# Ledger of designs, part 140: peptides against a protein of PDB entry 6A30

Target 1, 150 residues: chain A of PDB entry 6A30
Amino acid sequence: AQDADNVLQPIMDLLDSNLTLFAKICEKTVLKRVLKELWKLVMNTMERTIVLPPLTDQTMIGTLLRKHGKGLEKGRVKLPSHSDGTQMIFNAAKELGQLSKLKDHMVREEAKSLTPKQCAVVELALDTIKQYFHAGGVGLKKTFLEKSPD

## One batch from the design tools (peptide; made by RFdiffusion4, then SolubleMPNN)

Design b2_p29_5_s2 (from b2_p29_5, 15 letters changed)
Fold by OpenDDE base, seed 2:
Structure b2_p29_5_s2 (fold): chain B 150 residues (1-150), chain A 29 residues (1-29)
Amino acid sequence: as target 1 above (150 residues)
Amino acid sequence: SKSQQRIEELTKKMKEKLSEEELKKLLES
């Protein structure tokens, strides 16, 4: 449980910061697309965080997330103008793209077989994330989450 | 766990926002 919490906490920080913003800015169809990309990102991040040594990835994920989070000044959440919303989506897509590139850099390490402990952490984390992305039926379809190859 | 509680809170917020967007679209139609 504690190991699962350690893996989930950075992901939850990412999801909390981004989904709140995306839900305000995105139309439903766009939001669903964003959620699908975030799902892929989360799955890839989890796989790496569990397979790779925890120290460098938490710092990199935290640094990548913090580097983009620092731009949220304490200011009144002005309803982003259509221009601001588009820019935020673009920035989020750019972040997703950077994380995808980080994927390509990290995939070079041989897919080491997960230990039974790592498998248990992954399974618990996957169930929790599936529940989150399903969001009581208003988010992603359960069938999509279960059939995702990521 | 703390993570499960946070996920439940985030799930609730997501559900509320998606419902608000659907309601807004319905009212604008």
Scores: peptide ipSAE 0.022, ipTM 0.490, DockQ to the pose 0.318
Fold by OpenDDE base, seed 5:
Structure b2_p29_5_s2 (fold): chain B 150 residues (1-150), chain A 29 residues (1-29)
Amino acid sequence: as target 1 above (150 residues)
Amino acid sequence: SKSQQRIEELTKKMKEKLSEEELKKLLES
């Protein structure tokens, strides 16, 4: 349980920051697409975080989080004009692109077999993340989450 | 667990944000 919490904490922080931003700036259809991409990213990141030494992954996730946290000035979100909406989507896509680059940086380690302990941590973490992405029915469909090859 | 509690909180926030966005779009249309 404690190991699962250690793996989940950075992921949850990442998701909280990014999904909050994307929910504000994206249309529903765009948001769903963003959620799917984030799901893939999270699954890949989690797999690596469990296989890789925890310190490197936490630092990378933490660096991504720090870059995003500075931009949340409490400014009154003026309702973006149509042009502003496109720019916000572009910014969101750029942020997703940065997360994807993080994925690529982490891929360099060979697929190691998970120990039984690591498997248990992955399973617990996966169930928790699925619950989050489903978000009581407003997020991703359960069928998508269960059938995802990621 | 701490993670479960965090997920419940984040799920709630996500629902609120999604609902807020849908409402904003409806009001702008």
Scores: peptide ipSAE 0.021, ipTM 0.494, DockQ to the pose 0.320
Fold by OpenDDE base, seed 3:
Structure b2_p29_5_s2 (fold): chain B 150 residues (1-150), chain A 29 residues (1-29)
Amino acid sequence: as target 1 above (150 residues)
Amino acid sequence: SKSQQRIEELTKKMKEKLSEEELKKLLES
């Protein structure tokens, strides 16, 4: 349980920050579309984070979050004008794109078979993330989360 | 437990926001 929390904490911090922002700036239909893209990204990132030694990933996710998080001053999020919302979506898409590039750089290590402990952590993490994206029925449908090839 | 609390807080915020947007659409119709 503690190992799963350690793996999930950086992902949850990223998701909390981005979803809070998207919930403020996006309409319901746009928000659902963004959630689908975030789901794919999180699944792909988690697969790599669990296969890689935990020490390098916390620092990489933390460094990625720290480089981009310094610009989110706790300022009163003025509801960005429609133009500001588009720029924020664009910036978030760039951040997501950098996570995808990090994915490509990590492909070089041979996919070592997950240990039974790592498999248990993956299963627990997947269940938690599914609950997060379902968000009590306001997020993604359970059928989509279960049938996702990612 | 911390992850579950964060999920509940986010779920609450999303529900509140979606309800406000639906209310605004009803007022604009």
Scores: peptide ipSAE 0.020, ipTM 0.454, DockQ to the pose 0.281
Fold by OpenDDE base, seed 1:
Structure b2_p29_5_s2 (fold): chain B 150 residues (1-150), chain A 29 residues (1-29)
Amino acid sequence: as target 1 above (150 residues)
Amino acid sequence: SKSQQRIEELTKKMKEKLSEEELKKLLES
């Protein structure tokens, strides 16, 4: 449970930051598309976080997230004007794009066989994430989550 | 446990948003 939480925390930080923004500004159909892309990103991140030593990936994801986290001053979230919302989407999309590019630059270390313990952590984390993305039936379809090749 | 709680909170927010969009569609019709 604690190991699964350690794997999930960086992913949840990413999801919290991006989904809070996307949920506010996106329509239902756009949000579902974003969720599908985030699902792929999360699956890829989990694969890497579990296959790569947890310390280096948490620091890289944490460093990437920490570099962008400085700008959210505690100020009263005035609902950004429509123009500000578009720029925020663009910035969030750029951040997601940078995470996807990080995927391309991180040399796929050869898929080390997961130990039974690592498999159990992955399964627990995966089930939790599937529940999140399913969102009690309003999010992504179970069929999509189960048939995803990622 | 903390991550699960955060997931539940995000799930709630997502449900609320989807319900709001459904309500907007109903009001536009």
Scores: peptide ipSAE 0.021, ipTM 0.474, DockQ to the pose 0.284

Design b2_p29_5_s3 (from b2_p29_5, 13 letters changed)
Fold by OpenDDE base, seed 2:
Structure b2_p29_5_s3 (fold): chain B 150 residues (1-150), chain A 29 residues (1-29)
Amino acid sequence: as target 1 above (150 residues)
Amino acid sequence: SKSQERIEELTKKMKEKLSKEELEKLLKE
């Protein structure tokens, strides 16, 4: 349980930050795409966090979060101008694309068989994340979440 | 339990930010 929480906490922080931003700036069609990409990102991040030593991933998640967080200067949540929202989406998509490429690079590393403990953590984390993304039926479809190869 | 509580809070926030109708449309499309 504690190991699952350690994996989930950075992911939840990422999701909270991104969903708060995207809910404000994204149109419906864009939001759907963003949610799908966030799902892929979460799956990739979780896989890396569990497979890779925790220290590298906290720094990577922290760096990814910091790169997005440095743009949140102190001031008034100025409603990002339509241009700012588009740029933020573009930056988020670019980061997601980089993470996808990084996944492809990591998949080339010998799929170290997850230990039974790591598998249990992955399963618990996956169930929790699926529940989050399903959001009581208002998020992503269960069929999409279950069929995701990620 | 802490992660579940946080998920519930985030889900609540998502429901507050995303109108049920908009979410249902996103799910049906």
Scores: peptide ipSAE 0.019, ipTM 0.455, DockQ to the pose 0.215
Fold by OpenDDE base, seed 3:
Structure b2_p29_5_s3 (fold): chain B 150 residues (1-150), chain A 29 residues (1-29)
Amino acid sequence: as target 1 above (150 residues)
Amino acid sequence: SKSQERIEELTKKMKEKLSKEELEKLLKE
């Protein structure tokens, strides 16, 4: 449980920041599309975080979050004007794009067979993330989450 | 436990937002 929380915490911090923003500024249809893309990104990130030694990934996710998190000053969430909302979506998309690029630069260390402990952590993390993206039925459908090739 | 609490909070916020948007659409029809 503690190991799963250590893996999930950086991902949850990223998701909390982005989903809170998207939930405020996006319409239902746009939000669903964003959730699908975030799901793919999270699945890909988890696969790498679990396969790669924990030391480098916590630092990278933390560094990525710290570099971009400095701009989210706790200031009064002014409901971004339509123009501000579009720029915020663009910035969030750019941040997600940087995570994708980080994916490409992470040397595919040979897919070492996950230890039983790592498999248990992955399963717990996957269940938690599926629940998160399902969001009590307002998010992604369970059938989509279960059939995702990612 | 912290992750579950965050999930519940975000789920609540998403439900509130989606419900309000659906209500607004129904009022405009």
Scores: peptide ipSAE 0.020, ipTM 0.446, DockQ to the pose 0.286
Fold by OpenDDE base, seed 5:
Structure b2_p29_5_s3 (fold): chain B 150 residues (1-150), chain A 29 residues (1-29)
Amino acid sequence: as target 1 above (150 residues)
Amino acid sequence: SKSQERIEELTKKMKEKLSKEELEKLLKE
């Protein structure tokens, strides 16, 4: 439980900071694309944390997620003029691009056997994350979420 | 606005569910 929480907290912080902003500034189609990229990042991050020893990975994941999350906090929510909205979308896309690059550097290591407890934590975490990304039907489709590695 | 509200609600719920205490509770069930 502690290890799972340590892994999930940085992810949640990233999602909270970024998705709220993206939901405000992005059109539905752009938002869906953003969510897909974030979903992939989250899944890869979780996979890496499960495969690698918990303690060393937390620092790396936390640092990586924080580095990318901090970039968005500086955006003063100015009332988006049409021009401001485009710039915000561009900035959001830039941030996503950086996250995607990070994903590419995240080598999928071979799945190590998880203990039953670790499996239970991962399952619970995944269910919650799937619900979050589905967002009551306004986010990602259930079919897309179910095709992600569990 | 509706989509944003839903995301915010789910984010809140997720934070609550993924809290250390809640995770520990769920693992004991």
Scores: peptide ipSAE 0.019, ipTM 0.483, DockQ to the pose 0.054; fails the geometry check
Fold by OpenDDE base, seed 1:
Formats: structure tokens, sequence, C-alpha cells
Structure b2_p29_5_s3 (fold): chain B 150 residues (1-150), chain A 29 residues (1-29)
């Protein structure tokens, strides 16, 4: 449980911080594209964190995710002018890019076998994340979430 | 606004489900 929480909480914090901002500044089409990229990132991070990660990588991911999440909060949500919104999107994209680079630096460990209980927790977490990204039908399509190879 | 509200609601629910207490409960079951 603690290991799963250690993995999922940093991801959740990242998503909470970024999606709140993105929902405010992005047009619907852009937001959907961002959500797709975030979905891929989350799935890959979860896979690595559940299957591969040394404890050190979890801490590193958490630290990096927290560092990136804090940078976004300091901007007073003034109604973003078009220019401000573009810059915020650019910054967010840059942060996502850095997270992708983190993936490349993750130490690959041997796949850890999950107990049936751990598997059930992962399945529940995955379902919750799918619901989150679906967002009651306003987010990603259910078909996309189900067909995701990640 | 409506989309944001839904995202926030689901985020809250996810946080609740991923809480330490909930995870511990699930692992003990």
Amino acid sequence: as target 1 above (150 residues)
Amino acid sequence: SKSQERIEELTKKMKEKLSKEELEKLLKE
C-alpha cells in the first residue's frame, strides 16, 4: 500500500496541478490533446513504477513531479491574455517534455511480481484514473482509454 | 467551466480513493 501510494500520489499531484491550469487556459481541442499526452505519461509512469522502479526512482519521480507542480501555482490566475495562455501552454509542454526525459533516466529493474492484492489495487487505481481522464464524458473518449496500449 | 468542475470533482474522488487509508484498506482485503 505504501509503495503504491508513493507512486500514485506524485502522479496525482502533478495531474491536479496541471489539469486545473490547462482546463482554464486551453481550448477544448487543445485540452484533449494535452490529456492524451498526459494519459500516456501517466500510464508509462505507472507501469514503470509498479513493474520496474527501484525505491530511488520513485523518490526521484516524486521530487521531480513536485518541483514541476509548484512552479505553476505562483502565477496569479489573471484572465490569461492570449499571450499569457500561450506561454503557460508552452511551459506546461516543457514540463511534460522533462517528464518524458525522466523516463529515459529511470533505472530499469527486474519486473517485480505483483501479489493478487497488489494487482487488485492497481486495477482499481487504473479504473479511477480512466474515470478521471474521461471526466464524465468531457475528457478523453472511453474507447481511447480502453484501447491504450499502455 | 463545466469541464473544469467535472475534472476537479473527479480529481477529488481520485485523491480520496488513493488516500493512504483507502489503499491500506484495499491491501488488507
Scores: peptide ipSAE 0.019, ipTM 0.470, DockQ to the pose 0.053

Design b2_p29_5_s4 (from b2_p29_5, 15 letters changed)
Fold by OpenDDE base, seed 2:
Structure b2_p29_5_s4 (fold): chain B 150 residues (1-150), chain A 29 residues (1-29)
Amino acid sequence: as target 1 above (150 residues)
Amino acid sequence: SASQKRIEELTKKMKEKLSEEEIAKLLAE
């Protein structure tokens, strides 16, 4: 449980921060696409974090979080004027691009057979993340979540 | 506006589900 929490917390912090931002700036169709890409990223990151030593991925997730978190100054969420919305979308796209690069840098290490403990952590993490992304039926469809390649 | 409301609801629900307490509860089960 603690090991699963250690893997999930950075991912959830990333998801919460980004989804809150994307929910404010994205249209429904764009958001759905973003959610699908985030799902893929989370699955890949989780797999890598569990298979690879935790330190490098926490640093990458932390670095990604820090790079993304600096833009949330406490300023009055003025609904960005059209110009501010475009800049936020650009920033979000840049962030997604960095996430894509992270995906590319997430070299498929050869499917090292996960230890039974790692498998249990993955299963628990997957169930939690699936529940999160499904969000009681409001988020991604269960069929999509189930068919996502591990 | 309807899409934004749905997203806000999703975000709220996600925040509620991903609360540290809820995660801890799920991990403790």
Scores: peptide ipSAE 0.019, ipTM 0.474, DockQ to the pose 0.042
Fold by OpenDDE base, seed 1:
Structure b2_p29_5_s4 (fold): chain B 150 residues (1-150), chain A 29 residues (1-29)
Amino acid sequence: as target 1 above (150 residues)
Amino acid sequence: SASQKRIEELTKKMKEKLSEEEIAKLLAE
C-alpha cells in the first residue's frame, strides 16, 4: 500500500492540478477528451515509474513538477480572466505534450518484466487510478477503463 | 488511504461542477 501510494502521489498531484483547471475551463466534450488523454498518460507514466528505479522517476517527475511549481508562488488567487484561461490551457497542453514526448523517448527501453511485487503494486495502483478516473460515475466509464489498450 | 481521500475530493469537485444532465451525457457518449 505504501509503495502504491508513493507511485500514485506524483501522478495524483499532477492530475488534481490539471483536472481542476480543465474542469473549470473546458466544456464537457473537451473535458472527456482531456480525461482520456490523461488516462493514457497516467498508464504510460505508471508503467515507467514502476519499471524504472523509484528514485530517478520521483526525481524526474518531481523536477518536472517543481519546474512548473515555481511559477505559482505569487499567492494572489486572482481569478484568471478569460485571457488567463487560454494561457493556462496552453501551458497545460504544453506540459502534457512534454510528457507525451517523454513517452517517445522512453519507449526505446526494453520492457523489463515486472517482479511479482511490482505487479502487485501495479495492480493496486491501477485499481486506485481506475477509481479516480471513474470518479463515482462522473468521469470515464468503467467499461472504457477496463478495455483500454494502455 | 491518502489516494482514496483525493479520489473522494475529486469526485466531490466533479459532482459540484457537473450537472446531473452533463454527467449523464458524458456517460452516454
Scores: peptide ipSAE 0.024, ipTM 0.478, DockQ to the pose 0.298
Fold by OpenDDE base, seed 4:
Structure b2_p29_5_s4 (fold): chain B 150 residues (1-150), chain A 29 residues (1-29)
Amino acid sequence: as target 1 above (150 residues)
Amino acid sequence: SASQKRIEELTKKMKEKLSEEEIAKLLAE
């Protein structure tokens, strides 16, 4: 459980910052699309962090997420005008796009089989993230979260 | 866990915001 929390914390920090913003500025339909992209990002990040580095490098998620997340200053975002919201969405989409490209540059170390401990951490982390993205029914559909190829 | 509690809090905030948007849409119709 603690290992899962350690893996999840950097992800949740990113999600908290971005989703709070997106929930403020996005319409429900746009928000769902953003959530889907974030879901893909999170799944890819988790796969890399849990599968590629030994569980000890909690720093890599943090570094990957921090390198991309430090740009979101927690400024008391006054509800940006419609134009400002669009720009923020665009910037967020650009950041997500850059993170997806990072997938191509990380040398796929051969997918080592996860140890039972790593599997348990992944399962717990996935359940927690699914709950987060489902957001009690207002986020992504359970069917999407369960059937997502990511 | 601490993470689960955080997720619950975030979920609550997200629900609140989405509900506000739904209300705003209903009022705009």
Scores: peptide ipSAE 0.024, ipTM 0.482, DockQ to the pose 0.336
Fold by OpenDDE base, seed 5:
Structure b2_p29_5_s4 (fold): chain B 150 residues (1-150), chain A 29 residues (1-29)
Amino acid sequence: as target 1 above (150 residues)
Amino acid sequence: SASQKRIEELTKKMKEKLSEEEIAKLLAE
């Protein structure tokens, strides 16, 4: 359980920061697409974090998250005018592009087989993450999460 | 676990944000 928590903490920080932003700026259909991309990112990140020594991945995730967190000043969310909505979507797409770069940086590490202990941690973490992404039915469908190739 | 509790909190937060988005969409119509 403690090992699962250690893996989950960086993921939760990633999800909290990005989903809060995207939920504010994306239409429902765009948000669903964002959630799918985040799901892929989380799966790839988790796989690497568990296979590799914990220290390096937490630092990279933390550094990427810290760069995004500074821009969210508590600006009074003026309801975007129609023109502002398009710009917000563009900004969200840009943020997603940065997350994709994180994915590319992480893919370079060799896929090693997980130990039974690591597998147990992954399974527990996956169940928790699936619950989060499902979000009581407002997020991704359970069928998508279960059949995801990631 | 601490992570499970955090997931519940984040799930709640996400639901709230999605609801806010739906409201915002209705107001924009």
Scores: peptide ipSAE 0.024, ipTM 0.485, DockQ to the pose 0.293

Design b2_p29_6_s1 (from b2_p29_6, 14 letters changed)
Fold by OpenDDE base, seed 3:
Structure b2_p29_6_s1 (fold): chain B 150 residues (1-150), chain A 29 residues (1-29)
Amino acid sequence: as target 1 above (150 residues)
Amino acid sequence: SETQQLVDEMKKVAELLKPKVEEIVKEVL
């Protein structure tokens, strides 16, 4: 718990300052929209920084996604849409309960492999962020936070 | 050491978020 709090501190300092501002200046409907935008930004940025390997070689992301998709139709390498990335954190968070499988997929390529300890800390951190955005029921709904951001 | 690396990555996340939050502020003012 203490490790997760220390890891989250840089993000929480930013969120606390800005959410206080938004609560003062935004009407309720605008505030809900802003919270959804912030949720997407936080999740996508965390994914790209922590889970996704740095875009050093455009070929590596294409190869990781190609192995699980049976549909090798030749043409358009659909760059994993922003939705497919966030599905990886969400699946990583869901599969962090199965730490062994994520390790086996991450170990094969020079991707930044999280250690089991780092994975456990990230899981606790994600749960804390979800609770923060839920704000005791006055923020975002649990059903929204439990879905992969589009 | 392992958690310190995550702290450093989260600092990077916070720095990347700052200009995007400023953009949202400008949209609602």
Scores: peptide ipSAE 0.521, ipTM 0.910, DockQ to the pose 0.730
Fold by OpenDDE base, seed 4:
Structure b2_p29_6_s1 (fold): chain B 150 residues (1-150), chain A 29 residues (1-29)
Amino acid sequence: as target 1 above (150 residues)
Amino acid sequence: SETQQLVDEMKKVAELLKPKVEEIVKEVL
């Protein structure tokens, strides 16, 4: 649990600051839209950064960003499109809430898979983010959070 | 540590999110 909190801290610091701002300045309907956009953004960015390029291949993020990042126009980091296979893995992991069970599918690239400990931490991290966006029921609906962000 | 790698990746995620969040802020203001 503490490991998951530590892992999430960089994201949570960003989210806490901005969600506090959004809660203050947004009307309820706007806030809901913003939360959905943020959810999608967070999930897709995490998928592309953690799931798509295995932790061992930091070069793949750089390469994917370089291959697809031709359009770093106007300070917007455009993340490359994910492969359908990665999306399925991420969705399956998200739906099952058990990234650890995907180990067998991830093992095909032995050098690039999350360790069981890392998987467990990522699972806890994802749950924490879901809870954060749910915000005790005043945020996003659980049914929305369980769906693909796409 | 195994978790330090995840922390580093999450830092990267945060850095990638920042400019996009700023865009959302600008849309809402």
Scores: peptide ipSAE 0.520, ipTM 0.910, DockQ to the pose 0.802
Fold by OpenDDE base, seed 5:
Structure b2_p29_6_s1 (fold): chain B 150 residues (1-150), chain A 29 residues (1-29)
Amino acid sequence: as target 1 above (150 residues)
Amino acid sequence: SETQQLVDEMKKVAELLKPKVEEIVKEVL
C-alpha cells in the first residue's frame, strides 16, 4: 500500500491542485466532462509510459488476442487506431489477473516488462485512481471507470 | 528499487499531463 501511494504521489499532487480549481469554476455538466477527459488522459498517458511494451511486442499482444479468437476469418489487418492503446491497458489490467501464467512466455525479449511486484503496485495504483475519480459517488460512475476509455 | 523505477515513470506521466491539464483549464475558463 505504501509503495502504491509513493508511486501515485506525483499524479495525485497534480490532480488535487487542478480538481479543486475545476470544482470551483465548472458547472456540474462541465465538471463531469472534464473528469472524463482527465480520466482518459491519465489512463492513456500511464499506458504509454508504463505498459508500452516496445513496438515489437504489439505483435505479441495482437497474437495473444488472435489465439483466443477461433472464428475470425482472413479480414484485412486494420492497423490499431489510436483508441486501441487504452483498450490494451484495460484488457491488460483485466488479464493481469491471468498474467501469472504469461510470465513464462515473456522471458525472452528485453521488453521493459514489469516485475510481478511492479504489476501488483500498478494494479493497486489503478484501483486508487479509479476510487479517486469516483469520489464516493460524486465523481465518475463505476460503470464508466470499469470500461476501457475507448 | 523496483518501486523507485515506478515513481520515476509516474513523474514522467505527471510532467506529460501538466500541459494537457492546462489546455483543459483554458477550455473551461
Scores: peptide ipSAE 0.522, ipTM 0.911, DockQ to the pose 0.773
Fold by OpenDDE base, seed 1:
Structure b2_p29_6_s1 (fold): chain B 150 residues (1-150), chain A 29 residues (1-29)
Amino acid sequence: as target 1 above (150 residues)
Amino acid sequence: SETQQLVDEMKKVAELLKPKVEEIVKEVL
């Protein structure tokens, strides 16, 4: 838990400073919209930076899709959309067992492979961020936070 | 340490977020 707090500190410092301002100046509907945008922004940026740097090379996408052989029916190479990566972070936050699958999906030569310890810290960090955005029930709804950011 | 590496990555995330958060501030304001 302490490791996760230390890892999140840079993001939390940024969010705390700005959310205090938003809470003062925003009407309730505007505040909710802003919180949703910030949630998506944080999740997408974390995904791109820590878990899945966007594959610049299309050839690497083909190798990943072949390893996870369930998608081979109809010739639509579902390019992992940016939504698929965010879903992977979200799924990684839900179950440690899916972090191993995420790691297997992340064996992109260019993807930073997280160690088991790093995965555990990231999971705790993501839970902390969800709790922060929920803000004891005055922030975002749990049902929204439990869905992959679009 | 493995944790320090994550701290460094999260610092990078924070730096990437700052300009986008500032844009949202300007829109609200």
Scores: peptide ipSAE 0.523, ipTM 0.912, DockQ to the pose 0.794

